# Peptides against a protein of PDB entry 3J47: the designs that were tried, part 17

Target 1, 121 residues: chain A of PDB entry 3J47
Amino acid sequence: IRLTNQLKSLKGLQSKLKDVVEYLDKVINKELPINHTILGKLQDVFNLLPNLGTPDDDEIDVENHDRINISNNLQKALTVKTNDELMVIYISNLVRSIIAFDDLIENKIQNKKIQEQRVKD
Target 2, 26 residues: chain B of PDB entry 3J47
Amino acid sequence: NAQYHLLVKQGDGLLTKLQKYGAAVR

## One batch from the design tools (peptide; aimed at target 1 N93)

Design b2_p15_6_s4 (made by RFdiffusion4, then SolubleMPNN; from b2_p15_6, 10 letters changed)
Fold by OpenDDE base, seed 4:
Formats: structure tokens, C-alpha cells, sequence
Structure b2_p15_6_s4 (fold): chain B 121 residues (1-121), chain C 26 residues (1-26), chain A 15 residues (1-15)
């Protein structure tokens, strides 16, 4: 139950992230007019992302191009880190499910042996 | 990437063995 | 059982 809910939530997040990328690509390609309400919600999602580079108050002159690259690199690194963490959780839950299934098999084998012994007595 | 695919293949191999054991106990 | 435990330990060493 808990694993299935986590997998469903992760698939839901992946679908929503794909819909966002597809929307951004259509806006970049000028296939869709910029919807300010969707852009505002995306901006709120980006503002809820951990602050991806406060430039320390001491560099008044990094070209706007380098700030965009640093922010994109840190966002990519956080996305990779989150994917790796979710993968570790998935594997740990898979391993736990395998142990619990092995214990269930062993218990079933023991119960079958006890029943076979009771039929021989 | 390659380590991830190796880990997934090992997990699938374990799952396949577990499924065979579950079928043999039925 | 033992082979399953060994494979689980290999999986744990890979994580």
C-alpha cells in the first residue's frame, strides 16, 4: 500500500513535470500565447524551489548569462539529487518487500510441513 | 547511468527469482 | 534463502 501510493505520487509528479516542459516548449516556439496565470503558477513553483543562487552581495558585475547558467546547474543538481534519493527509497522499499515475501514463503513452507506431519501421525 | 541500469537489472533478476519461488510454493 | 540473502547483500552494497 505505502509503496504503491509513493509510486503513484511519483508518476503523477512526473506527468505534471512533463506537461510543464511541453507547455514551456510550446511557449518558446510561439505556438501558444504566454498565459500569465500559468506563468505566475510556474514562478510560484520556482520560488518554492530552494533559493538557487543568491549571488553573495560582493559581485556587482556577473553578466546575466552566468547567473542563468549557475541557477540552471544548481536546479539540475537538485533535480538529480532528488531523483537519486527517490531511487534509494524505491530500492530500499523493494528490498524490504523481497524480505517480507521470503518470510511469507518460509512461513507457508513451514505450515505445509506441519500439516503433512499431522496427516502422517 | 550505467550503474543505475546495472542496479535495475539486478533488482529485476531478484524479482524474477522471487516470483519463481512464489510460484513453486503455490 | 541463502542465495536470496547474498543477492540482497549485493544490492545493498550497490546502493
Amino acid sequence: as target 1 above (121 residues)
Amino acid sequence: as target 2 above (26 residues)
Amino acid sequence: MQKLLEEMEKLRKLV
Scores: peptide ipSAE 0.375, ipTM 0.878, DockQ to the pose 0.102
OpenDDE base, seeds 1, 2, 3, 5: peptide ipSAE 0.357, 0.372, 0.369, 0.345; ipTM 0.871, 0.878, 0.878, 0.870

Design b2_p15_7 (made by RFdiffusion4)
Pose (drawn by RFdiffusion4):
Structure b2_p15_7 (pose): chain A 91 residues (1-28, 36-48, 72-121), chain B 26 residues (1-26), chain P 15 residues (1-15)
Amino acid sequence: IRLTNQLKSLKGLQSKLKDVVEYLDKVIHTILGKLQDVFNLNNLQKALTVKTNDELMVIYISNLVRSIIAFDDLIENKIQNKKIQEQRVKD
Amino acid sequence: as target 2 above (26 residues)
Amino acid sequence: ETALAELETALADLE
């Protein structure tokens, strides 16, 4: 789902660029200003990425903890299944 | 870095315990 | 099955 959404966003840019190229050919305004703003707003992420890296580490650690908890419950489930099997054999 | 490593080390320690429990179950 | 799904999701997010 996230991927489809990202693609939709990039599609708009691609179409938008084509339109801009055609528009410029014809010319040979507000949209252009807006695009410029967006441009000014990955490169800048570079420095900001430094911080993101730290945050990414924390969300990785949280994920690991969750995986451990899920493994615990999984073990319990497996034990219950084994007990059920034993009971069936007894029967 | 050292502080960050500390939390990482603790997380690894818990992971080891969990692995040991899985081995005992097997 | 739920626990496995949660485990796989957590590991996928981690990776």

Design b2_p15_7_s1 (made by RFdiffusion4, then SolubleMPNN; from b2_p15_7, 9 letters changed)
Fold by OpenDDE base, seed 1:
Structure b2_p15_7_s1 (fold): chain B 121 residues (1-121), chain C 26 residues (1-26), chain A 15 residues (1-15)
Amino acid sequence: as target 1 above (121 residues)
Amino acid sequence: as target 2 above (26 residues)
Amino acid sequence: SEALKKLLEALALAA
């Protein structure tokens, strides 16, 4: 029972981490906009975290139950922390992309200006 | 949490503006 | 151009 719950918790965390990574990959590939989806997934993680316990734990002793709860809380905290870190990385990459795009736009504007000047001459 | 959401919201706003500008330049 | 400038300013404020 304890091992099963721990395994379930780890699998849950692994799934969430995988989802975050997949989301980040999609964002890096410009397949998805960042913030709403990340926030949505984070919310999903928060909503799913309370349900990581199996209701069948009625047969476990109080000590094991407490240890499982502590482990689940730690896993939750780690998941939140990991999500926050990934979000920071994502925002940083987004900012870099925006800067690069701004530079590209400026270059295009300059090129258009040069072309217009050449046509006027 | 609130600061994170604010930062994310700002990032989304910038991204949206950037996308609009990029579409206008194309 | 002005839109880009505003975006840059928004980015600068967000950073």
Scores: peptide ipSAE 0.424, ipTM 0.889, DockQ to the pose 0.092
OpenDDE base, seeds 2, 3, 4, 5: peptide ipSAE 0.394, 0.388, 0.417, 0.381; ipTM 0.880, 0.878, 0.886, 0.880; seed 4 fails the geometry check

Design b2_p15_7_s2 (made by RFdiffusion4, then SolubleMPNN; from b2_p15_7, 10 letters changed)
Fold by OpenDDE base, seed 4:
Structure b2_p15_7_s2 (fold): chain B 121 residues (1-121), chain C 26 residues (1-26), chain A 15 residues (1-15)
Amino acid sequence: as target 1 above (121 residues)
Amino acid sequence: as target 2 above (26 residues)
Amino acid sequence: SEALKKLLESLALAS
């Protein structure tokens, strides 16, 4: 039951990661804005990942060692994928910050031009 | 991991340049 | 404007 729940949670996480990647691709393509809720969920997943890698030192029989190793490898793979997604989110946020800054600079330039015109008049 | 850190570093560098430019325009 | 363009270009190269 616990292993099945972990596998289900992992599959759910994988599905969410896929959705995030798809969303990020749309953001990179400027089709959609970054969803902060998705970012928050990814951060939550990342914060939970270390806890998923702690084998509960409960007496899980030696036969599960291979399954635990597979689970740990899968978790590591998910961690890598999550890191890649977080990286894409970071870049996307950086791009947005740059665009916002460009707009701010343009607004300041316009305001300066208006002020210079008012002083000349 | 190394590629991630490199990309983050490049992004931070760009952000820093952007901040400097914005401060110069202000 | 040129500095911003260079920043955007550097970002595009980083992407």
Scores: peptide ipSAE 0.419, ipTM 0.886, DockQ to the pose 0.094
OpenDDE base, seeds 1, 2, 3, 5: peptide ipSAE 0.417, 0.398, 0.397, 0.400; ipTM 0.885, 0.878, 0.879, 0.880; seed 5 fails the geometry check

Design b2_p15_7_s3 (made by RFdiffusion4, then SolubleMPNN; from b2_p15_7, 9 letters changed)
Fold by OpenDDE base, seed 5:
Structure b2_p15_7_s3 (fold): chain B 121 residues (1-121), chain C 26 residues (1-26), chain A 15 residues (1-15)
Amino acid sequence: as target 1 above (121 residues)
Amino acid sequence: as target 2 above (26 residues)
Amino acid sequence: SKALEELLAALLAAA
C-alpha cells in the first residue's frame, strides 16, 4: 500500500514535470509568457528532493542499498532536469528582455525619423 | 555545468550587443 | 533592425 502510493505520487510528479517542460517549450517558442508561480513551485520541489533521499542514515540494511542507489540516481537525474528547466526559463526571460529592448530601440528610431521629417517641413 | 556556462556566456554576449545598439541609437 | 533580428535569431538558435 505505501509503496503503491509512493509510485503513484512519483508518477503524478513526473506528469507535472512534463507539463512544466511543455510550458517552457511554449515559452521558448514565444507562444506563452513565463509563469513565475511555476518557477517557484519547481524551486520548492528541488528543495524537497534532497530531503526525500538523505542517504545519511548509515544503518539501512545492505538489501536496501540497491534501491537507495536507484533513488539517489533518480533524484540526481531529476535535479539535473529541473536545473535544465530553470535554465530554459532564464533564457526565455533573457530573450523577452532582448525583444522588449529591440522594440524600444525601434520606437526611438521611428520617433527620431518623425522629428527629422518635421524639421525638414 | 559547462553547457550552462556556455549558454550564460552566449546570453551575456547578446545583451552586450543589444546595449551597444541601444547606445548607438541614442 | 536587421542586426537586432540576427541577434535574436542567434539567441533562439542557442536555446
Scores: peptide ipSAE 0.398, ipTM 0.877, DockQ to the pose 0.113
OpenDDE base, seeds 1, 2, 3, 4: peptide ipSAE 0.382, 0.380, 0.392, 0.412; ipTM 0.878, 0.873, 0.879, 0.882; seed 4 fails the geometry check

Design b2_p15_7_s4 (made by RFdiffusion4, then SolubleMPNN; from b2_p15_7, 10 letters changed)
Fold by OpenDDE base, seed 1:
Structure b2_p15_7_s4 (fold): chain B 121 residues (1-121), chain C 26 residues (1-26), chain A 15 residues (1-15)
Amino acid sequence: as target 1 above (121 residues)
Amino acid sequence: as target 2 above (26 residues)
Amino acid sequence: DEALKKLLEALLLAQ
């Protein structure tokens, strides 16, 4: 009963990770808007992932070790890829915020110049 | 990695310029 | 403007 519940929880986590990857792919492809709350929660999950990868040194048969090493290498590669994708999304938003702020500054400078000309006439 | 750090440094440089311009317009 | 444009190009190349 306990092992079956752990396996069900692990399958649920795997499905949720797949949904996250599919969401990130849609955001990268510009099919969905970037949600900052989802990105923050994903970053928190990734910061916890290095702590989930400590194998407790208790009893996994050598035949499962090669499949677990392939799964852990794939999970690590997927984690690195998703971190790189999240970083690109973060920089994209930073750049958009920078451009919008630059345009706001230029508009304020122009408004100030127009007001200074009206005081000289 | 190296291209990413270059992009981040360029972003930080632009952010610093914008902060200076924002302070000069205020 | 030109520095922002270069940052956008570098971001596009990082995708």
Scores: peptide ipSAE 0.431, ipTM 0.888, DockQ to the pose 0.073
OpenDDE base, seeds 2, 3, 4, 5: peptide ipSAE 0.416, 0.419, 0.411, 0.423; ipTM 0.885, 0.886, 0.883, 0.886

Design b2_p15_8 (made by RFdiffusion4)
Pose (drawn by RFdiffusion4):
Structure b2_p15_8 (pose): chain A 91 residues (1-28, 36-48, 72-121), chain B 26 residues (1-26), chain P 15 residues (1-15)
Amino acid sequence: IRLTNQLKSLKGLQSKLKDVVEYLDKVIHTILGKLQDVFNLNNLQKALTVKTNDELMVIYISNLVRSIIAFDDLIENKIQNKKIQEQRVKD
Amino acid sequence: as target 2 above (26 residues)
Amino acid sequence: AAAADIAADAAEAAA
């Protein structure tokens, strides 16, 4: 789902660029200003990425913890299944 | 870095315990 | 699913 959403966003840019190129050919405004703003707003992320890296580590650790909890419950389920099997054999 | 490593080390320690439990179950 | 989300975030940050 996230991927489809990202693609939609990129699609808009692609189409928008084509339109802009055609517009410029024809000319040979508010949208242009807006685009410029967006441009000014990955390069900048470079410095910001330094911080994101720290936060990514934290969310990795949280995911690991959750995996451990899930493994614990999984072991319990496996034990219950074994007990059920034993009971059936007894029967 | 050292502080960050500390939390990482603890997480690894818990992971080891969990692995040991899985081995005992097997 | 959580790992995939984190991977996508990391990929965006790396880009």

Design b2_p15_8_s1 (made by RFdiffusion4, then SolubleMPNN; from b2_p15_8, 12 letters changed)
Fold by OpenDDE base, seed 1:
Structure b2_p15_8_s1 (fold): chain B 121 residues (1-121), chain C 26 residues (1-26), chain A 15 residues (1-15)
Amino acid sequence: as target 1 above (121 residues)
Amino acid sequence: as target 2 above (26 residues)
Amino acid sequence: IELEDILDLLNLANL
């Protein structure tokens, strides 16, 4: 019973990770807005993934080793892909923040010049 | 790896320029 | 800050 629940949870995690990748692809393609809360939770998951790959030392039979290796390789590949996608999103947000800040600074300079002209008249 | 580090370095350079400009407009 | 530097970063992020 416990092992079947762990396998079901792992399959559920794999499915959720796929849904996350699909979400990130849609955000990169500008089909959906960037959700900072989802992004933060994904980053937290990635930071925890190196610790999730420690098998608790409880008994996995040799016939499951090939299926586990394929699942772990696929999970690692999905992890790398999602990390690359998160990185592209992060950089895109950084650049957008920089543009918005540049525009804000230019607007502040223009407002200051207008005030200085009004004091000279 | 190298392309990523280049991209991050360019982003940091732009952020630094932006911070200097923001401080000069204050 | 040149808008070109920002556009270059956007283009590099989309590659």
Scores: peptide ipSAE 0.446, ipTM 0.881, DockQ to the pose 0.060
OpenDDE base, seeds 2, 3, 4, 5: peptide ipSAE 0.419, 0.439, 0.437, 0.426; ipTM 0.879, 0.882, 0.879, 0.878

Design b2_p15_8_s2 (made by RFdiffusion4, then SolubleMPNN; from b2_p15_8, 13 letters changed)
Fold by OpenDDE base, seed 4:
Structure b2_p15_8_s2 (fold): chain B 121 residues (1-121), chain C 26 residues (1-26), chain A 15 residues (1-15)
Amino acid sequence: as target 1 above (121 residues)
Amino acid sequence: as target 2 above (26 residues)
Amino acid sequence: IELELIKLLEELAKL
C-alpha cells in the first residue's frame, strides 16, 4: 500500500512535470502567461524533495539496494530537471517583468511629454 | 548547480534593479 | 531613467 501510494505520487509528479514542461514551451513561445499555480506546486515539490533523498537507516535487504539507488537517482534526476524547469520559469517571469516595465517607462515618458506640451500651450 | 546559482543570482540582481527603477518611475 | 533600463536589458542579454 505505501509503495503503491509513493509510486502513484511519483507518477502524478511526473505527469505534472510533463504538464509544466509543455507549459514552459508555450511560455517560451509567448503563447501563454506563466501560471502561478503551476509554479507554486512545483516549488512545493522542491520543498518536499530533500526529504525524499535521505536514506533513513531502516534495514532493507541488499537486493533492494539497486532499486533504491535507481529510485534515489531518479528522484535526484527529477529534482535537477524540476530545478532547471523552475529556472526557465523564473527567467521567463523576469523577461516578462522587464518587458512590462519597459512599456510602463515608455508610457510614463509619453505622459510626461504630453504634460510638458500642455504647459507650453 | 554552480551555473544555476550564478544565473539565479544574476536574475535576482536584475530583478532588484527592475524594482528600484519601478520605484523611481512610480 | 531610460539609460538605466537599457543597462538592465544589456545585463539581461548577457544571461
Scores: peptide ipSAE 0.350, ipTM 0.878, DockQ to the pose 0.045
OpenDDE base, seeds 1, 2, 3, 5: peptide ipSAE 0.348, 0.321, 0.344, 0.344; ipTM 0.879, 0.861, 0.871, 0.872; seed 1 fails the geometry check

Design b2_p15_8_s3 (made by RFdiffusion4, then SolubleMPNN; from b2_p15_8, 13 letters changed)
Fold by OpenDDE base, seed 2:
Structure b2_p15_8_s3 (fold): chain B 121 residues (1-121), chain C 26 residues (1-26), chain A 15 residues (1-15)
Amino acid sequence: as target 1 above (121 residues)
Amino acid sequence: as target 2 above (26 residues)
Amino acid sequence: TEKLLIDLLRLLALL
């Protein structure tokens, strides 16, 4: 039950994330007008992301084009890292569910053996 | 990527054995 | 039982 609910929640998150990407691609391609409410919620999600580089203070005026590419690469690297962390958490929960099921089976076997002994006495 | 697929495949194998065992104890 | 424990230990060793 718990594992099935986690898989369902993860599939729901993946579907919503896909819908957000598809919406952003349509906005970038000027096929759809920018929805300010969706953009505001996306900005809130990005502001809840651990700071995409504190620029530790020091002046370099070098080209606004490289800063956007570095920000996109850092954002991609952090998205990959977050995906790997979520994957480790998912596997850890799967392993815990398997251990708990093994213990439940062993307890059921012991209870069955105890009942079979009580019927022979 | 390859280690992840190996881990998932091994987890699926264990889950399948665990399901068979749970059915045999029932 | 023992084979399941060994398979569980192998899964834990890949984590």
Scores: peptide ipSAE 0.428, ipTM 0.885, DockQ to the pose 0.051
OpenDDE base, seeds 1, 3, 4, 5: peptide ipSAE 0.419, 0.419, 0.418, 0.407; ipTM 0.884, 0.880, 0.879, 0.873

Design b2_p15_8_s4 (made by RFdiffusion4, then SolubleMPNN; from b2_p15_8, 14 letters changed)
Fold by OpenDDE base, seed 4:
Structure b2_p15_8_s4 (fold): chain B 121 residues (1-121), chain C 26 residues (1-26), chain A 15 residues (1-15)
Amino acid sequence: as target 1 above (121 residues)
Amino acid sequence: as target 2 above (26 residues)
Amino acid sequence: IELDLINLLLELSKL
């Protein structure tokens, strides 16, 4: 029962991760804005990932070692994939922030020019 | 890993340039 | 100022 629930949760995570990738591809293609809710959920997934770097030496059953290694490799692969997704989100947010900043700068320059013209008149 | 670190470093460089530009326009 | 911003955008486009 517990293992089946973990596998179901992992499948749910994989599905959500796929949805995030598809969303990120749409954001890269400028079809959709970045959804902060997806980013928050992805961060929550990362925080819920047990530290993949400690095989806690607490359970010697040699027959589960391949399944545990597959689970750890899958979880590591999911962590790498999630890291790549976070990176794409980060870049997309960076690009959006730069465009918004460009617009703010241009607006500020225009406002300064208008004020300088009003002081000269 | 290395490509990720390079990309993050490039993004940080861009953010730093953006911050400098923002400070110059302020 | 505008040129530095264009250069920043160009550097972003190469990322």
Scores: peptide ipSAE 0.407, ipTM 0.883, DockQ to the pose 0.046
OpenDDE base, seeds 1, 2, 3, 5: peptide ipSAE 0.406, 0.377, 0.398, 0.378; ipTM 0.887, 0.875, 0.881, 0.877; seed 1 fails the geometry check

## One batch from the design tools (peptide; aimed at target 2 D12 T16 L18 Q19)

Design b2_p16_1 (made by RFdiffusion4)
Pose (drawn by RFdiffusion4):
Structure b2_p16_1 (pose): chain A 91 residues (1-28, 36-48, 72-121), chain B 26 residues (1-26), chain P 16 residues (1-16)
Amino acid sequence: IRLTNQLKSLKGLQSKLKDVVEYLDKVIHTILGKLQDVFNLNNLQKALTVKTNDELMVIYISNLVRSIIAFDDLIENKIQNKKIQEQRVKD
Amino acid sequence: as target 2 above (26 residues)
Amino acid sequence: TTLEEARTTLENLLAT
């Protein structure tokens, strides 16, 4: 789902660029200003990425903890299944 | 870095314990 | 296998 959403966003840019190129050919405004703003707003993320790296580490650790909890419950379920099997054999 | 490593080391320690439990179950 | 991968992730975080 996230991927489909990202693609839709990129699609808009691609179409928007084609339109802009055609517009410029024809000319040979508010949208242009808006685009410029967006441009000014990955390069900058470079410095910002430094911080994101730290935060990514924290969210990785959290995911690891969750995986451990899930493994615990999984072991319990396995044990219950074994017990059920034993009971059936006794029967 | 050292502080960050500390938390990482603890997380690895818990992971080891969980692995030991899984081996005992097997 | 998942727990080994989690360990490799933590080792990589230590190396970083």

Design b2_p16_1_s1 (made by RFdiffusion4, then SolubleMPNN; from b2_p16_1, 10 letters changed)
Fold by OpenDDE base, seed 5:
Structure b2_p16_1_s1 (fold): chain B 121 residues (1-121), chain C 26 residues (1-26), chain A 16 residues (1-16)
Amino acid sequence: as target 1 above (121 residues)
Amino acid sequence: as target 2 above (26 residues)
Amino acid sequence: SELEQMRQLLQQMLAE
């Protein structure tokens, strides 16, 4: 039981880490907008959550099954909440990056206009 | 869920436009 | 210019 739960937790962590790596790779490669990839990963995390919550059919006393279900539901709810919070943070950072990039582009356009004016004078 | 997906879709649209603009300014 | 049109489009998206 404890070892199996640790193995399940480790597998879940491994999958989450794999997802994070795939995200980072897609961001580095500019293949997908960051938001779609995060959504995909959140979906992957949500799809893996049921797999983390399947107790192996070991004869877990009915009292432990309810506690495990409550713990898994709480952990699931906490994971959902954490994912939502991380998502809000991510979107906020994305918006900030977009604003900063827009400002950079505007500065570049202004610099180009100044250079074009200097060539005409 | 729907509001989240909408917000994400808007962010992706903005990022795509930003990438196109960044490429055109280069 | 095409660049100015893209800037205006980005500004519209930021204003929304």
Scores: peptide ipSAE 0.329, ipTM 0.852, DockQ to the pose 0.103
OpenDDE base, seeds 1, 2, 3, 4: peptide ipSAE 0.320, 0.302, 0.308, 0.361; ipTM 0.863, 0.851, 0.860, 0.869; seeds 2, 4 fail the geometry check

Design b2_p16_1_s2 (made by RFdiffusion4, then SolubleMPNN; from b2_p16_1, 10 letters changed)
Fold by OpenDDE base, seed 1:
Structure b2_p16_1_s2 (fold): chain B 121 residues (1-121), chain C 26 residues (1-26), chain A 16 residues (1-16)
Amino acid sequence: as target 1 above (121 residues)
Amino acid sequence: as target 2 above (26 residues)
Amino acid sequence: SELEQMRKLLEEMLKQ
């Protein structure tokens, strides 16, 4: 049971790491509305989290059960925290890209106004 | 969870606006 | 211009 739960937790972490890598690859490739990919991958992580804490019905001594539950809860919390940090980084980069695009368009509008003024003079 | 979904929804709104604007500038 | 209106709308969304 303890080793099986640790193995399940490690597999869950490995799946999350794969999901993060796939997310980063999709961000790098500029494929799809990136927010749907982030949301989908986060949903996948959250859907995997309940599977990390089901005790298989075999007799675990009460003292080992509390330590296992604390370890599983900590691992779940670290998983959520890591996702939140990656999400914040991603949104920050998206916002920076939007601002840079807005500035580019403003520059194009200004250049057009300057050209129109030069044609009237 | 709810705050996260709200933040994601706001990001999707921004991306949609950016796409519309990029299409209008073409 | 329509482009300037779209810019203002983007700026308003960035402030939220």
Scores: peptide ipSAE 0.325, ipTM 0.852, DockQ to the pose 0.098
OpenDDE base, seeds 2, 3, 4, 5: peptide ipSAE 0.274, 0.319, 0.301, 0.320; ipTM 0.848, 0.862, 0.858, 0.861

Design b2_p16_1_s3 (made by RFdiffusion4, then SolubleMPNN; from b2_p16_1, 10 letters changed)
Fold by OpenDDE base, seed 1:
Structure b2_p16_1_s3 (fold): chain B 121 residues (1-121), chain C 26 residues (1-26), chain A 16 residues (1-16)
Amino acid sequence: as target 1 above (121 residues)
Amino acid sequence: as target 2 above (26 residues)
Amino acid sequence: SELEQMRQLLQDMLAS
């Protein structure tokens, strides 16, 4: 049971990390409206957090239970922190993309104005 | 958490506007 | 004109 719970916790973490990676890949590939997906994955992370510590009904020594709970809580906190950091990076990249797009728009507007002026001349 | 969600919401708004602009420029 | 307005909106949002 203890080993099974540890394995389950590890699998849960692995699944969450995989989900984060898959999300980041989808964002990089422009497959999803970025913000809703980030929020959704954050929510998924938080929703999976309670499930990471379901004690199977077996006699876990109270001392081991406390250590496991602390470790799980720390792991959860680290996952949340990592997710927050990734979100900051994502937002930064999004802002850069917006700036680049703004520049492209401005260039197009300028080119259009030049063409309109040439037609008038 | 609240500040993060606010920042994300603002980013989403910007992205939406960017998408609309991109569609209009085509 | 519409494109310029959209650009200005994006700039305003970015500056915020």
Scores: peptide ipSAE 0.356, ipTM 0.862, DockQ to the pose 0.098
OpenDDE base, seeds 2, 3, 4, 5: peptide ipSAE 0.294, 0.335, 0.349, 0.297; ipTM 0.852, 0.865, 0.863, 0.854; seeds 2, 4, 5 fail the geometry check

Design b2_p16_1_s4 (made by RFdiffusion4, then SolubleMPNN; from b2_p16_1, 10 letters changed)
Fold by OpenDDE base, seed 1:
Structure b2_p16_1_s4 (fold): chain B 121 residues (1-121), chain C 26 residues (1-26), chain A 16 residues (1-16)
Amino acid sequence: as target 1 above (121 residues)
Amino acid sequence: as target 2 above (26 residues)
Amino acid sequence: SELEQMRELLQQLLEE
């Protein structure tokens, strides 16, 4: 049971790491509205989290059960926290890219106005 | 969860507007 | 211009 739970937790972490890598690859490739990919991958992580804590029905001594539950809850919480941090970093980079694009368009509009004024003079 | 989905939805709205703006400037 | 209106709308969304 303890080894099986640790193995399940490790598989969950491995799946999350794969999801993060796939997310990073999709961000690099610019293929989809990046927010849908982030949301989908986070949903996948959250859907995998319930599977990390089902005790298989075998007789675990009550004292070991509490330590295992605390460890599993901490691992789930750390997983959620890590996802939230990565998402905040991603959204911050997206917002910076939007601002930079807005500034570029403003510069194009200003340059066009300057050219139109030079043609009228 | 709900706050996270709200932030994602806001980001999608911004990205959609950015795409429309980029298409209008082409 | 329509482009300026789109810019103002984008700025409003960034301030929300």
Scores: peptide ipSAE 0.344, ipTM 0.857, DockQ to the pose 0.097
OpenDDE base, seeds 2, 3, 4, 5: peptide ipSAE 0.280, 0.269, 0.316, 0.281; ipTM 0.851, 0.854, 0.862, 0.853

Design b2_p16_2_s1 (made by RFdiffusion4, then SolubleMPNN; its pose is not in this set)
Fold by OpenDDE base, seed 4:
Structure b2_p16_2_s1 (fold): chain B 121 residues (1-121), chain C 26 residues (1-26), chain A 16 residues (1-16)
Amino acid sequence: as target 1 above (121 residues)
Amino acid sequence: as target 2 above (26 residues)
Amino acid sequence: SELETIEQQIELLKAL
């Protein structure tokens, strides 16, 4: 039961990660704004990942150590992948903030020019 | 980690330049 | 590739 739940959670995480990647692609393509809810969920997953790899003290035999090590390695690999995705999201947000700020500056410059022209007329 | 921090630093640098530009336009 | 694309976008924004 516990292993099945872990596998199901991992599959759920993988599906969510795929959805995040797809969302990021849409964000890169400027089709959608960054979804803060997805980012928050991904951060929550990242914060929970270290807890999923803690071997609970269940006295389970040497044959499970290799499976646990494989699971921990997979979880570590997923953690790295998740970190990379979070980084991409962060940069995408940063780029959007920069573009928005640039547009704001340009709008302000234009407004100032219009006001200066109105004072000269 | 190092590449991530470098990328974040580059983004922060760009943001800082943008802020300076915004201040110059004020 | 995605990281590279972002780096290119940042560089483009630096050139503005």
Scores: peptide ipSAE 0.418, ipTM 0.875, DockQ to the pose 0.043
OpenDDE base, seeds 1, 2, 3, 5: peptide ipSAE 0.413, 0.382, 0.364, 0.405; ipTM 0.876, 0.870, 0.869, 0.871

